Peptides against a protein of PDB entry 6J54. Designs and how they scored, part 161

Target 1, 223 residues: chain A of PDB entry 6J54
Amino acid sequence: NENLFASFIAPTMMGLPIVTLIIMFPSLLFPTPKRLINNRTISIQQWLIQLTSKQMMAIHNQKGQTWSLMLMSLIMFIGSTNILGLLPHSFTPTTQLSMNLGMAIPLWSATVFTGFRYKTKTSLAHFLPQGTPALLIPMLVIIETISLFIQPVALAVRLTANITAGHLLIHLIGGATLALLNINTMTAFITFTILILLTILEFAVALIQAYVFTLLVSLYLHD
Target 2, 42 residues: chain B of PDB entry 6J54
Amino acid sequence: QFQFTGIKKYFNSYTLTGRMNCVLATYGGIALLVLYFKLRSK

## One batch from the design tools (peptide; made by RFdiffusion4, then SolubleMPNN)

Design b2_p19_3_s4 (from b2_p19_3, 12 letters changed)
Fold by OpenDDE base, seed 2:
Structure b2_p19_3_s4 (fold): chain B 223 residues (1-223), chain C 42 residues (1-42), chain A 19 residues (1-19)
Amino acid sequence: as target 1 above (223 residues)
Amino acid sequence: as target 2 above (42 residues)
Amino acid sequence: LDALEETLNILLLKLLELL
């Protein structure tokens, strides 16, 4: 088990954390456009950002659209780091729970705080579902209050667990394929096929988790 | 749609204002309970 | 009973959202 989790250890070189450089690296893959008609790669990236932006902001009113830049930067950051993390023998910062908590807690607190500031009545009313029996009101309000505080933890753990579990499965099946190459070539080929299918699935999961993370943050803002 | 009279007018699970008042009442009740146990411990 | 079932459904949906 220790060898399995060795890939999740934060890399350091000469005592300096390389993690900071790894976190900053995805930003280099998205250059700022300087022309009206850009290169094909930049145009595709900008098109994807516009599509995701329209989908994310479709839920929000004009006040919620103020958060568009932050939410889009968040989805691009999480998505790019997750995709780059699927490269062989690569370290993903999003596999670290501390990293995801560092993103989830401030964003969640900001959404809750903005909700209380601009829509105080609606935000307070969300602690009690409509149509609740009178005897269950105190208990349900307590449960919903607890649920609110669990939201940032669940948001961070969901992202971390999905990406970490994916990486762990890739390493396990990859190790199994290498071990089976010397035992049975046919079974090794089957496990290798499963590994390829799993890697494709993890690419999809990486993007979906980035989208879900940003969507939930935006949804908490929507009252 | 809902016409409530008396205490039900202020504490409703159906109206937005009623739900807000119920939440505030529950938090107030919890705060009073905590205060009671704190004062009892002294 | 219908209101109770509705509240339970809301709670279950919230629990599923946490997963």
Scores: peptide ipSAE 0.349, ipTM 0.844, DockQ to the pose 0.020
Fold by OpenDDE base, seed 4:
Structure b2_p19_3_s4 (fold): chain B 223 residues (1-223), chain C 42 residues (1-42), chain A 19 residues (1-19)
Amino acid sequence: as target 1 above (223 residues)
Amino acid sequence: as target 2 above (42 residues)
Amino acid sequence: LDALEETLNILLLKLLELL
């Protein structure tokens, strides 16, 4: 079991944490456009950002649209880090619960406070679902309040668990394929095929989890 | 539209204001209970 | 009963959201 989690240990060099550099690395992949018609790579990136921005912010009012930059940066960051994490022998900072909590808690608190600031009545009313029987109101309000505070934790854990589980599975199957190369080549080929399919799936999961994380933050803002 | 009279006008689970008042009442009740237990221990 | 069912559905949906 120690070998299974070895890839999730925060990397250090000469006792210095290089995790900060790893976290900052994806930012280099998204340069700011300087021309009207940029390179194909930048154009594709901008196109994707615009599409996702329109999709996510379509449900928000003008004040909510001010969060577009933050939400788009968030999805780009999480998405890029998750994709880069699927490289062989790479470390994904999003597998660390501390990092995800560090993102989830401030964003969640910001959305909740923003909701209370601009939509106080609606935010307070959100603690009681519409149509609740009168006898269940106190209990349901308590449950809803607890649910609110669980949101940042669930958001962080969901992202962490999904990405971590995917990485673990890739490593396990990959290790099995390597072990079977000298035992049974045919079986190793089958497991390798499964590994390829799994890696493709994890690429999709990486993007989906980034989207879900950002979307949920957006939904909390929308109330 | 919902037509409520009396206390139901202010405390209902269907209207926005009613839901808000219910939530506030619940929090107020909890606060009073906590206060009661705090004063009881002293 | 309808209100109770709706409340139950909301709770179930929240539980599913937690997963």
Scores: peptide ipSAE 0.328, ipTM 0.842, DockQ to the pose 0.020; fails the geometry check
Fold by OpenDDE base, seed 3:
Structure b2_p19_3_s4 (fold): chain B 223 residues (1-223), chain C 42 residues (1-42), chain A 19 residues (1-19)
Amino acid sequence: as target 1 above (223 residues)
Amino acid sequence: as target 2 above (42 residues)
Amino acid sequence: LDALEETLNILLLKLLELL
């Protein structure tokens, strides 16, 4: 049973933390452009970044667009780490809830504090939806405040749960296929096909979760 | 546009200022309740 | 009644946001 979670153990070499190197590795995959017309891979990367930036910043005003660099770096980091985590026998740092909380809490707090700083009246008004009956105002304000504090937790848990669940399923089905090889080859082939389809799905999930994480952070900033 | 008179002008769920005041009032009420229970124990 | 329904919808949307 412990072997099922062995892939989630933080890798260390002679007591030295390799996790820091793993986290920094995706940055090497995105070099800074030096030419007007770069290589095809770099051009595609820039194009994707521009498209995503336009989509995310379309919601924000000119002042909110100052967060574009941070949000784009965040999506690139989470996306790259999630995709690299799907490699065989790889460790995904985003499966660690501590890492996701470490990203979610500061970003959430920054968005909330910036909201209170620049839009104090509007931010306070968000604790009470418009048109609320007078009798429900106190209860709704309490619920809204609780909802605010749940936001960073939900953001971190969503990312962690989706990535972790995906990895767990891949390992379980992969283990099942290996176990069924000597029992029934036909069923093993079917399970292997499911494994392939699942891995493709997890690639999509990896990208979607990165996008959703950054989108929600940007949305909280807009509110 | 909404026309409110009296106390409803300051405490309403439709205007931005009214909503803000309602939120502040609720937080103030909660703070007073907490303070009351704290002082009651002493 | 309509205001109550609207508030309930807002709450439901927030619950869905948690998912």
Scores: peptide ipSAE 0.327, ipTM 0.840, DockQ to the pose 0.020; fails the geometry check
Fold by OpenDDE base, seed 1:
Formats: sequence, C-alpha cells, structure tokens
Structure b2_p19_3_s4 (fold): chain B 223 residues (1-223), chain C 42 residues (1-42), chain A 19 residues (1-19)
Amino acid sequence: as target 1 above (223 residues)
Amino acid sequence: as target 2 above (42 residues)
Amino acid sequence: LDALEETLNILLLKLLELL
C-alpha cells in the first residue's frame, strides 16, 4: 500500500528539491552564541552539549578529543532531525537510507583511516583477537575483516530502520485512531493512549539512536 | 609477560606484534592465492 | 577446547554487535 509510504516520499515543490532545505533546517535551531551569558534557551542547549561532549569524550585521550566537534555536530544533527521528524506529517531525512549511508560511510572510513594512520600496529592487531588457536587464525582474521566492512552498513541500517519503523508505526496507529473515532469511541481512546505511549518511546529512541550512532563512530576511532 | 621463542616469537596470538604479524601473514597468503589462481587461468 | 570456546564467544559477541 503506497499510502503507508507516502510520508517517506521526498517532498518537492515546483520541481525543486525541498529535501535540501529540510536537511539544513535543524542547523537554524542551534544559533551561535555571541554573548558570555546568553539567553536561557541557548544556555540550556550549550549546557546539554557540554554534558554530552564530556560523556562521549571520556573514552578518548587528547588525540581522540580532536574529534569532539565532529561527533557533537553529528549527534546534534541526527538528534534534531529525528526529534523534528516526530512532528505530525513531517518528513524525516534520516528515514532515507541513502542519507544515512552518506553520513556513515565517510565517517567510518575516516575513523578506520585515522586508526591505520596513527595506530597502525594496534589497528592491525584488532583483526585477530587475543588468545585464538593457531589453526583458526586465518579464518578468524577473514571474519574480522568482513566484520569491519559490515560496520558502516550496520551503522546506517540501524539508524534508518529504527527511525523508519517508529515513524511507520506512529502513522499506522494514528490512522487507526482517526478511523475508529467515528466507529467506537472507547476503542479509539485505547488506541490513542497507545499512540501517546509510542510517541514518548519514539522520542527516546530518536535521542538514543543519535547517541548510539555517534558513540559507535567514536568507539571505532578508539578501537 | 609472555616469552616466546622461535617462530612463535613473531607469530603468536597473544602479543600485539605477534597478532599484527599473523594478520599480515594471512593477508599475504590470500594475496598469493589470488595471484596463483590468476596466473593459473592464463 | 577452552581457547576454542573463547574464540566462539568472541565471534558470538561480534554477531551481537552487528544486531
């Protein structure tokens, strides 16, 4: 049923791709502060960014903390887009697998490349777990290499699948509630309650997926 | 902590250097196999 | 056998990370 996927179709107006504007829109929600003591909203945002930054960068040394800006920008982008996507009848760019792959592959390749560039011995050693039997070493190394190349795919698919599934479920239950309003008020109330609980869950999922995405990227960097 | 002698000194699954050498050896082996099959087909 | 079990556990752990 194409009606279910209508919300996932890339919106266009007058033949122009509005998707680009939608992707750039979350950046407007985070203005650059100019004052030492900013407005309450900006101060709260900065506080939250600093808090999350400290938590993520606790794993890394000084060299790893160089990636703090990149990782924080990534989590803010994904998180903001996911949260905004929960608005009724909104389009979430993160539901598009192409976009997530476009983000995951370069970041993953950068982390792997930086690992091989600065920590060559450690990075190469990660292809073989410690204490493996001698006869299984070649097979295990092959599996580890394949696992490495699956990482960007898993990273992109995890984010896309979770957000897409959540949005699809919200739309389905929302449509069901609207259909039941004219049939049975009691059942409509029950489905509406489920919808509310689901939306709360999706808010949590949106933030968690953004965090997990960035955390895994940082973890791959740390090796 | 680990003291290895002979070939095990360079190719072991416990030390960092040994693990690295094992990985390089496996890649080299695969490359040689690919090269062998490529030359065999000709 | 213990080393084999440990290797299997590592492989399973990686499989779980994939999910």
Scores: peptide ipSAE 0.363, ipTM 0.845, DockQ to the pose 0.019; fails the geometry check

Design b2_p19_4_s1 (from b2_p19_4, 11 letters changed)
Fold by OpenDDE base, seed 5:
Order: sequence, then C-alpha cells, then structure tokens
Structure b2_p19_4_s1 (fold): chain B 223 residues (1-223), chain C 42 residues (1-42), chain A 19 residues (1-19)
Amino acid sequence: as target 1 above (223 residues)
Amino acid sequence: as target 2 above (42 residues)
Amino acid sequence: DNELFQEITNLYNALISLL
C-alpha cells in the first residue's frame, strides 16, 4: 500500500517543499504574448483560451464576465497541472484535497457572497424551487441550504477523486504490466494496451475536470 | 402569470418575492425554535 | 435537482388528489 500511494506524498527535498515549485511550473508553459503575430504554440494557446472563454462566458452577463480572467486562469492552472501530473512519477498537486478545498472554498464563497450582494432576492429565492407544495417548503428550504454548503465540498472532492482514481488506476495497471512481463508476455501486452488507452482517457479526464470545476464555479456565480 | 390573493400573495412558491418570503419565514421559524429550546433549557 | 423536485411535487399533488 505504501508503494501505491507513494506518488501522492508531497515531495520534499532537504526539508524544503518542492510542491511550491511544482505548482508554479505550469505557469511557465504559458507565456504572455508579446507580438501581434506570435509563435505557433502561443497562438494555439491563445486561441484555445479565447474559445474556452467565449464558451464559458456566454452564460454570464456583463457583471459575470468580470470573472472571466479568474475562471480562465483557474481552468488553465488546473488543466495544466492535471496533464503534467499524468507524466510518469510526477506529483499532481490537484490530487491533494487540501489544495482543491483551498481553491473551491474561496471561489464558492465569492460566488455566493456576490450573489447575495447583487441579486439578493434571486439568491434567497434559490433556496426554494418553483412550484413547491406549501407543506414541503420548510423541509425543502432546509435541504437546499444543506445542498449549498455541500457544493464546495463536492467541487473539491470531485476533482480530487477523479484525478486520484485515475492515477491509482494507472499505477495499478502499470504495476500489473511490469509484474506480468516475466510471467506471460502476451497478457502483459494486453494490460499494456489497456494502460495506454487508460492514459489517453485520463488526459481527457484531466481536461474535463478542469473545465467542470471552472464551469461549476461559473454556474454558481450565475445563479 | 399567477395571480394570488391573501396570504398566498406573500408566501408563494411560484413568485420570486413569495419564494424569498418563504425562505425567510422558514429561517425565522427555525431561529425561533432554537431560541425557544434555549430558553426552555434555562 | 429541479426535475427531481418537480417529480416530487407531482407525486405529492397526485397523492393529495387521491385523498
């Protein structure tokens, strides 16, 4: 069990947290544009950011579009960290629940407080769905209130669970392939093929989870 | 548009204001219940 | 969530109509 979870331990070198450097590393891969016509890589990055920005901000009004920079930075950060974490023997900071809670709670709180500040009537009315029978109103309001407080937890746990499960599965199948190399080469080849397919899936999951995380934050802001 | 009269005008699950009032009433009721139990324990 | 609540509401109304 220790070997399976060794990749999830926060790496330290000489007592210094390398985690901070790992967290900061993805930002280096996305340089700021300097020219009107940039390099191909930068142009593709900016194009992707613009596309995702247009898709996510289409739901929001002008006041909600103020959050576009934060949401785009968040999706780029989480997406890049998740993808880099799929590298062999790499540590993904997003597998740590503490980090995701640290992102989820402030963002959720900000969205909820902004909602109560600018759309007080709508925000308060959100605790009661339309068409609720009169007898169920008190219970439903309580349930909706509890649901609201579960949102940041669900947001963080979803990201951590999906990324962690993916990594664990990659490690387990990877370990199985290595163990089967000396036992049965044909079976090892099959497991290796599954591992490749799984890694491709995890790349997609890494991007999707980043998108879903930011999307849900944006949806909470819109509500 | 739903036209409600009487108490249903203020406490309605269909209108925005009615929903808000229902939420506030429920929170107020819970607060009063908690307060009652605190006062009863004394 | 809204669909579930609507279904619960419909069920509740159906039960009330039976009474």
Scores: peptide ipSAE 0.065, ipTM 0.747, DockQ to the pose 0.013
Fold by OpenDDE base, seed 4:
Structure b2_p19_4_s1 (fold): chain B 223 residues (1-223), chain C 42 residues (1-42), chain A 19 residues (1-19)
Amino acid sequence: as target 1 above (223 residues)
Amino acid sequence: as target 2 above (42 residues)
Amino acid sequence: DNELFQEITNLYNALISLL
C-alpha cells in the first residue's frame, strides 16, 4: 500500500523541492506568439484557446469577460499539468490537495466577493431558492450558506480525487499486468489492453476535469 | 407577475427583493439569537 | 511468428516497466 502512494509524494532532490519546477514547467509549453502567422503548434494552441474562451465566456457579460484571461490560463495550466502527469514516473501537482485548494479558495473567494460587490441583491438572493415554502426559509438559507463555503472544498477535492484515482488505477492495473507476465501471458495481454484503454480514458478525464474546474469557477462568477 | 400585499410584499420567496429580505431577516435573527445567548451567559 | 511474439512481449515488458 505504501508503494501505491509513492508516486504522489512531493519530489525532492537533495532536500530541495522540485515541485516548484514541475509546476512551472507547463508554462514553457505555451510560448507567446511572435509572428502574425505563427507555427502550426502555436496556431493550434491559439485556436484551442479561442474556442474554449468563446464557449466558456459566452455566459458572462462584459464585466465577466474580464475574467477570460485568468480562466483560460487556469484551464491551460490544469489541463497541461494533468496531461503531463500521465507520463510515466511523472509527478502531477494537481494530485496534491494543497495545490488544488490553493487555486480553488482564492478563485472562489474572488468570484463571491465580486458578486457581492457588483450584484449584492442577486448574490444575497441566491441563498434562498425561488418558490421555497415559508417554513423552510430559515433552514434553507443556512444550508445554502454552508453549501457556499463547501464549494471551494468540493472543487478542490473533485479535481484531486479524480486525477488521483485515475493515476492509482493505472498503477494498479500496470502492476497487475506485470505480475501476470510470469503467471499467464495471455491474461497479461488482456490486462495490458485494458491498461491502454484506461490510459486513453484518463487523458480524457484529465482534460474534462480541467474544464469542469474552470467552468465551475466561471459559473460561480456568473451566479 | 406576482402581486403580494402586506408583509408578503417584502418577504417572499418569489421576487428578488423578497428573497433578499428573507435572507437578511434570517441572518439578523441568527445574529440576535447569538447575541441573546451571549448576553445570557454573561 | 515466434520472434514477433517475443518482440511484442519485450515491448510489453518495457512499457509496463515504465508504469
Scores: peptide ipSAE 0.012, ipTM 0.634, DockQ to the pose 0.012
Fold by OpenDDE base, seed 3:
Structure b2_p19_4_s1 (fold): chain B 223 residues (1-223), chain C 42 residues (1-42), chain A 19 residues (1-19)
Amino acid sequence: as target 1 above (223 residues)
Amino acid sequence: as target 2 above (42 residues)
Amino acid sequence: DNELFQEITNLYNALISLL
């Protein structure tokens, strides 16, 4: 049982935590361009960033587009950390709920406070859906207020749960394949095929969760 | 657009101003209730 | 080809152990 969760323990070297180095490592994979026509890898990266930026900022106004740098850095950070976490014997910082809460709570609070600052009337009106019967107004306002405070928690838990569950599933299926090798080779082959398909799925999930996390932050900013 | 008269003008679920006033009234009511129970206990 | 089969099995186990 301890072997299942060993990959989620914060790595230390000689008693010193190397988590900070792991968190900073993805930044080395995205160097700043220095030429008009860069390397193919950098060009593809810039193209992807531009596409995602156009899609996410299309909903926002001019003032909302000021958040483009922060949102793009967020998606690149989460995406890169999730992909690197799928490497063998790697530690994924996004599997830690504390890290995801540390990202979700400030971003959520910033979006809520900016909304109250610039669009006070609209932000307050969002606590009451349009067309609500008069008798349901107090209860619905309370529910909407609770819903607002659940948003950062749901945002962090969603990312943590999806990445953690994926990693656990890969380890469990991998362990099952090893156990079935001596029992039934054919079944082990089928299980191994499922493992390969699952790893491909987890690569997709890693990117999707990064996108969803950033998209929801962007959506909260728009509202 | 709906035209409301009287109290419905200020407390309406269809207008932005009305919705805002309803939310503020709800929060004010909750605050008064909390204050009442706090003052009642001590 | 028992040696080849054993090598493939060893490679398979090594790959799974890395996952």
Scores: peptide ipSAE 0.006, ipTM 0.625, DockQ to the pose 0.011
Fold by OpenDDE base, seed 2:
Structure b2_p19_4_s1 (fold): chain B 223 residues (1-223), chain C 42 residues (1-42), chain A 19 residues (1-19)
Amino acid sequence: as target 1 above (223 residues)
Amino acid sequence: as target 2 above (42 residues)
Amino acid sequence: DNELFQEITNLYNALISLL
């Protein structure tokens, strides 16, 4: 069982954690534009960032647009780290719950705090859904309060669990294919086909989870 | 469309102000209950 | 056919070894 989770252990070199370098590595893949007409790769990246920025910030007013830089940097960071984590024998920092909680809790608290600061009445009213029967009001307010505090945990766990489960499944199926190579080649080929399909799925999951994470943070800000 | 009179005007689940007051009342009630049990245990 | 099969098998093993 320890061999299955070996890929999730934080790598160290000479006693120093390399995790910091791994976290900073995705930033090198997105260089800042220096020219009006940039290289094709940079132009495509800027185009994608522009499209996602327009989509993510479409639900926000002028005050919410201030968070555009933060949200776009977040989605690019999580997305790039998740995709790079799918490389063979690569460590993904987003598989660590501590990292995702470290991102989710401050962002959630900031969104909740900004909501209470600028839209106090609406934020307080959000604890009670409209049209609630009078007898259920106290209980529902408590449930909504608990639900609010579960939001950052759910946000972090969702990202961590999906990425971690994907990695574990890839390793398990990969190990099974290796074991079946000497037993039954045909079955090993079938298992390998499943592995390929799974890896394609994990690429999609990596991007979707990054998008969902930023989207939920954005939605909490809008509330 | 929602015309409430009396206490229902201030504590309703339909109006924004009413919802806010209900939430505040619930928190106030919980705080009073916690205070009551704390004083009782003492 | 055997050479192609061996190359495919080698590629298969190489890809699995990366995972």
Scores: peptide ipSAE 0.012, ipTM 0.630, DockQ to the pose 0.012

Design b2_p19_4_s2 (from b2_p19_4, 12 letters changed)
Fold by OpenDDE base, seed 1:
Structure b2_p19_4_s2 (fold): chain B 223 residues (1-223), chain C 42 residues (1-42), chain A 19 residues (1-19)
Amino acid sequence: as target 1 above (223 residues)
Amino acid sequence: as target 2 above (42 residues)
Amino acid sequence: MNELFQEISQLYQALINSL
C-alpha cells in the first residue's frame, strides 16, 4: 500500500521541497517566439493555442474575452502538468487537492465577484431558474445558493479525482502485469493490452480535464 | 412575452427583475426568521 | 476585476518572458 501512493508524496531534495520548481517547470516549455517563422514545435504549439483560444472565447462577449489570457494560461498549465505527470516516476502537482483548490477558489471567487459587480441583476436572478412555480421558489433559491458554494469544491475534486484515479489504475494494472508475466504469459498479455489502452485514455483524460476545468471557470464567468 | 399585472409584475420567475426580487425576498425572509429565533432565545 | 486579473496575467507573462 505504501508503494502505491509513493508517487503522490511531495518530493524533497536535500530536505527542501522542490514542488515549487516542479510547478514552474511547465512554463519553460512555452517560450515566447521572437521570429516571424518559428520552429516546427513552436508553430504547432501556437496553432494549438490559437485553436483552443478560438473555441473557448467563442462563448464570451467582448468583456468576457478580457479573461482570455488567464484562461489560456490556466489550460496550458494544467494540461502540461497533467501530461508531464504521465511520465514514469514523475510527480504530478495536480494530484494534490490543495493545489487544485488553490486554483479553483480564487478563480471562482473572481468570477462571482465580477458577476455581482458588473451584472448584479442577472447574477441575483441566476439563483432562481426561469419558469419556476411560485411555491418552489424559496426552496429552489436555497438549493441554488448551496450549489454555488459547491462549485469550487466540485471543480477541484473533479480534476484531482480523475488524475489520481488514472495514475492509481496504471500503477495497479502495471504491477499486475509484471506479476502475471511469471505466472501466465497469455493473461499477462491481456493485462498489458489493457494497460496500453488505459495509458492512451489517460492522455486523453489529462487534456480533457484541463479543458473542462478551464471551460467551467469560463462558464461561471459567462453567468 | 408575458404580460404581468399587480404583484406578479414585481415577483415572477420569468423576468430578470422578478427573479431578482424573489431571491431578495427569500433571503430577507430567512434573515427575519433567524432574527426572530435569536430574539426569542433571549 | 477583469482589468485587475488581466494586469496580473500580463505581469506573470512578463515574468516568464524575462526568465
Scores: peptide ipSAE 0.012, ipTM 0.649, DockQ to the pose 0.085; fails the geometry check
Fold by OpenDDE base, seed 2:
Structure b2_p19_4_s2 (fold): chain B 223 residues (1-223), chain C 42 residues (1-42), chain A 19 residues (1-19)
Amino acid sequence: as target 1 above (223 residues)
Amino acid sequence: as target 2 above (42 residues)
Amino acid sequence: MNELFQEISQLYQALINSL
């Protein structure tokens, strides 16, 4: 009788959706340091942010490094929302395609417009891969143009699909495990083991998808 | 490294300028085709 | 566009600081 998609329904309080509060909640986990010597938890967080920032900005020139704050905020936001979404009975905003499209489209458009503004020749040349046979040029330019417009959709769908599929799989296997507990304890133990392995995988996927999303936005900016 | 002469100098898939010109030519051709069919439909 | 995103990032940081 349980709706498998109940976890993806936006929660309401007093008849009003509280999605905004859920989206803002991860920001509370990353307080701004007020002291020269910070707490251990804040120090670890700052260390991780510095490491990820160093790795992501290594590809960019000085002009691209201007986007560092935005990209770092993005990865921390998506990563934290994804991890918090794996908590039992929690709503994950990144399972909503609308949210991910809302992030992907503006960021993609910004990178594309930035490319056209500062590197017009290179950006236009990007529609034609180097070394293309003359007969394939018109068709390949069209394909590359279509590919460009698919990028924000692919970016959003990748994040949404991976997180959503993971949640569904956890719910399905979790439900199966509970059902099997009353039938055969041994089979229930096997499915429970799979569930544990899957949950560990989903934690990794949650972080990887945040990184990939930010990395792809970064790569589009670099192009 | 590539020395192109004639039309290939401006339209090639190896140089940055050549690639840009090919892209612009493709879009221009598509725009002209669309314009042609639009005018023909009237 | 970069200036716009810098402004957005500053607003986000201000939001974090306000929390």
Scores: peptide ipSAE 0.012, ipTM 0.649, DockQ to the pose 0.082
Fold by OpenDDE base, seed 4:
Structure b2_p19_4_s2 (fold): chain B 223 residues (1-223), chain C 42 residues (1-42), chain A 19 residues (1-19)
Amino acid sequence: as target 1 above (223 residues)
Amino acid sequence: as target 2 above (42 residues)
Amino acid sequence: MNELFQEISQLYQALINSL
C-alpha cells in the first residue's frame, strides 16, 4: 500500500527538493520561434496553440481576450506537465494538490475580482439565478455564495484527482501484469493489453484535464 | 420584458437589477443579523 | 509465434519494471 503512493512523493536530490526544476522543465519544451519558417515540431506547437487560442477566446470579448496569453500559457503548462508525468518514474507536479491550488486560487480570485470591478451589476446578479421563487431567494443566494468559494477548491481537486487516479490505475494494472507474468502468461497478456489501452486513455485525460482547467477559469472570467 | 410594479420592480428574480437588489438585500439582512447577535452578546 | 510471444513477454517485464 505504501508503494502505491511512492510515485507521488516530492522527489529530493541530496536532500534538496527538485520539484522546482521539474515544474520549470516543461517550459523548455516550447522554445520561442526564431525563424519565419520554423521546424516541424515548433510549427505543430504553434498550430495547436493557435487552435486552442481561437476556441477559448471565441467566448470572450476584447477585454477578456487580454487574458489569452495567460490562459494559453496555463493550458500548455498543465498539459505538458501531465503528459510528462506519464513517463515511467516521472513525478507529476499536478498530482500535488498544493500545486493545483496554487494555480487555481489566484486565477479564480483574479477572475472574480475582475468581474466585480468591471461588471459589478452582472457579477452580483450571478448570485441569484433567474426565475427563482421569492421564498428561496435568501437561501439560494447563500448557497451560490458558498459555491463561489468552493470553485477554486473544486477546480484544483478535479485536476488532482483525475491525474492521480489515472496514475494509480496504471501502477495497479502494471503491478498486476507483473504478478501474472509469473503465474500465467496468457492472463498477463490480457492485463498488459488493458494497461496499454489505459495508458492511451491517460494521455487523452492529461490533455483534457489541462483544457478543462483552463476552460473553467476562462468561463469564470466570462461570467 | 416582464413589467413589474411596486416593490417587485426592485426585487425580482427575472431582471438584472432585480436580482442584484435581492442579493444586496440578502447580504444586508445577514449583516444586520450578525450585527444584532454581536450587539446582543456584548 | 512462440519466439515472438517470448519477446513480447520480455518486453512486458521490462515495461512493468520501468513503471
Scores: peptide ipSAE 0.000, ipTM 0.607, DockQ to the pose 0.012
Fold by OpenDDE base, seed 5:
Structure b2_p19_4_s2 (fold): chain B 223 residues (1-223), chain C 42 residues (1-42), chain A 19 residues (1-19)
Amino acid sequence: as target 1 above (223 residues)
Amino acid sequence: as target 2 above (42 residues)
Amino acid sequence: MNELFQEISQLYQALINSL
């Protein structure tokens, strides 16, 4: 019986965790360009980075655009790790809640503290939506305060849950396909087709989750 | 532009300053309540 | 915090470039 959760165990080699190496590996796929005319692969990467950067930074003022490098590095990191995690028998670091919290909490804290530091009046006013009836003001301020503290948790859990659920689903359908091969080839073929479609979906989800994670951090910075 | 007079000028949900003051008043009220219960428990 | 992230990013990039 294969353990469904075996792929989520932190891999160790010779008693040492190799998670650090796995985390660093995606960065090797994105070399810094040193030439005016680069290879096709690097040119495509730069083009994608420029497009995403332009779209994400369009909503920010000049001061917010200083975070462009960090946000772009974040989306590239999460996206690349998620895509590599879809390879068979690969460990996806973003399935670990600790890693995602480790990214979410500092980024959230930085955005919140930056807001309070440079836009104190606006940041404090953000705890009360415009047009709120007077009787609901105290309650709504409390709710909004709680909502603020839930933001980093929601950010981390969203990424973790979506990637983890995708991996589990691939594993379950993959196991079902293998089991059905010995029972009925036709049903196994149908299940295999579903598995392929799901795998394509997971590639899309992997990219979307990276984008959404970065976008939400960006939106918190804009507020 | 909403023209508020009196207390509504300082405490309203439409102006930025009014919203800020409402938030500060809420936190101040909560802090006072916590302080009251803490002193009462002694 | 921005300075810290920039420093971390620079260190990370330097590490990658050293490999």
Scores: peptide ipSAE 0.012, ipTM 0.632, DockQ to the pose 0.071

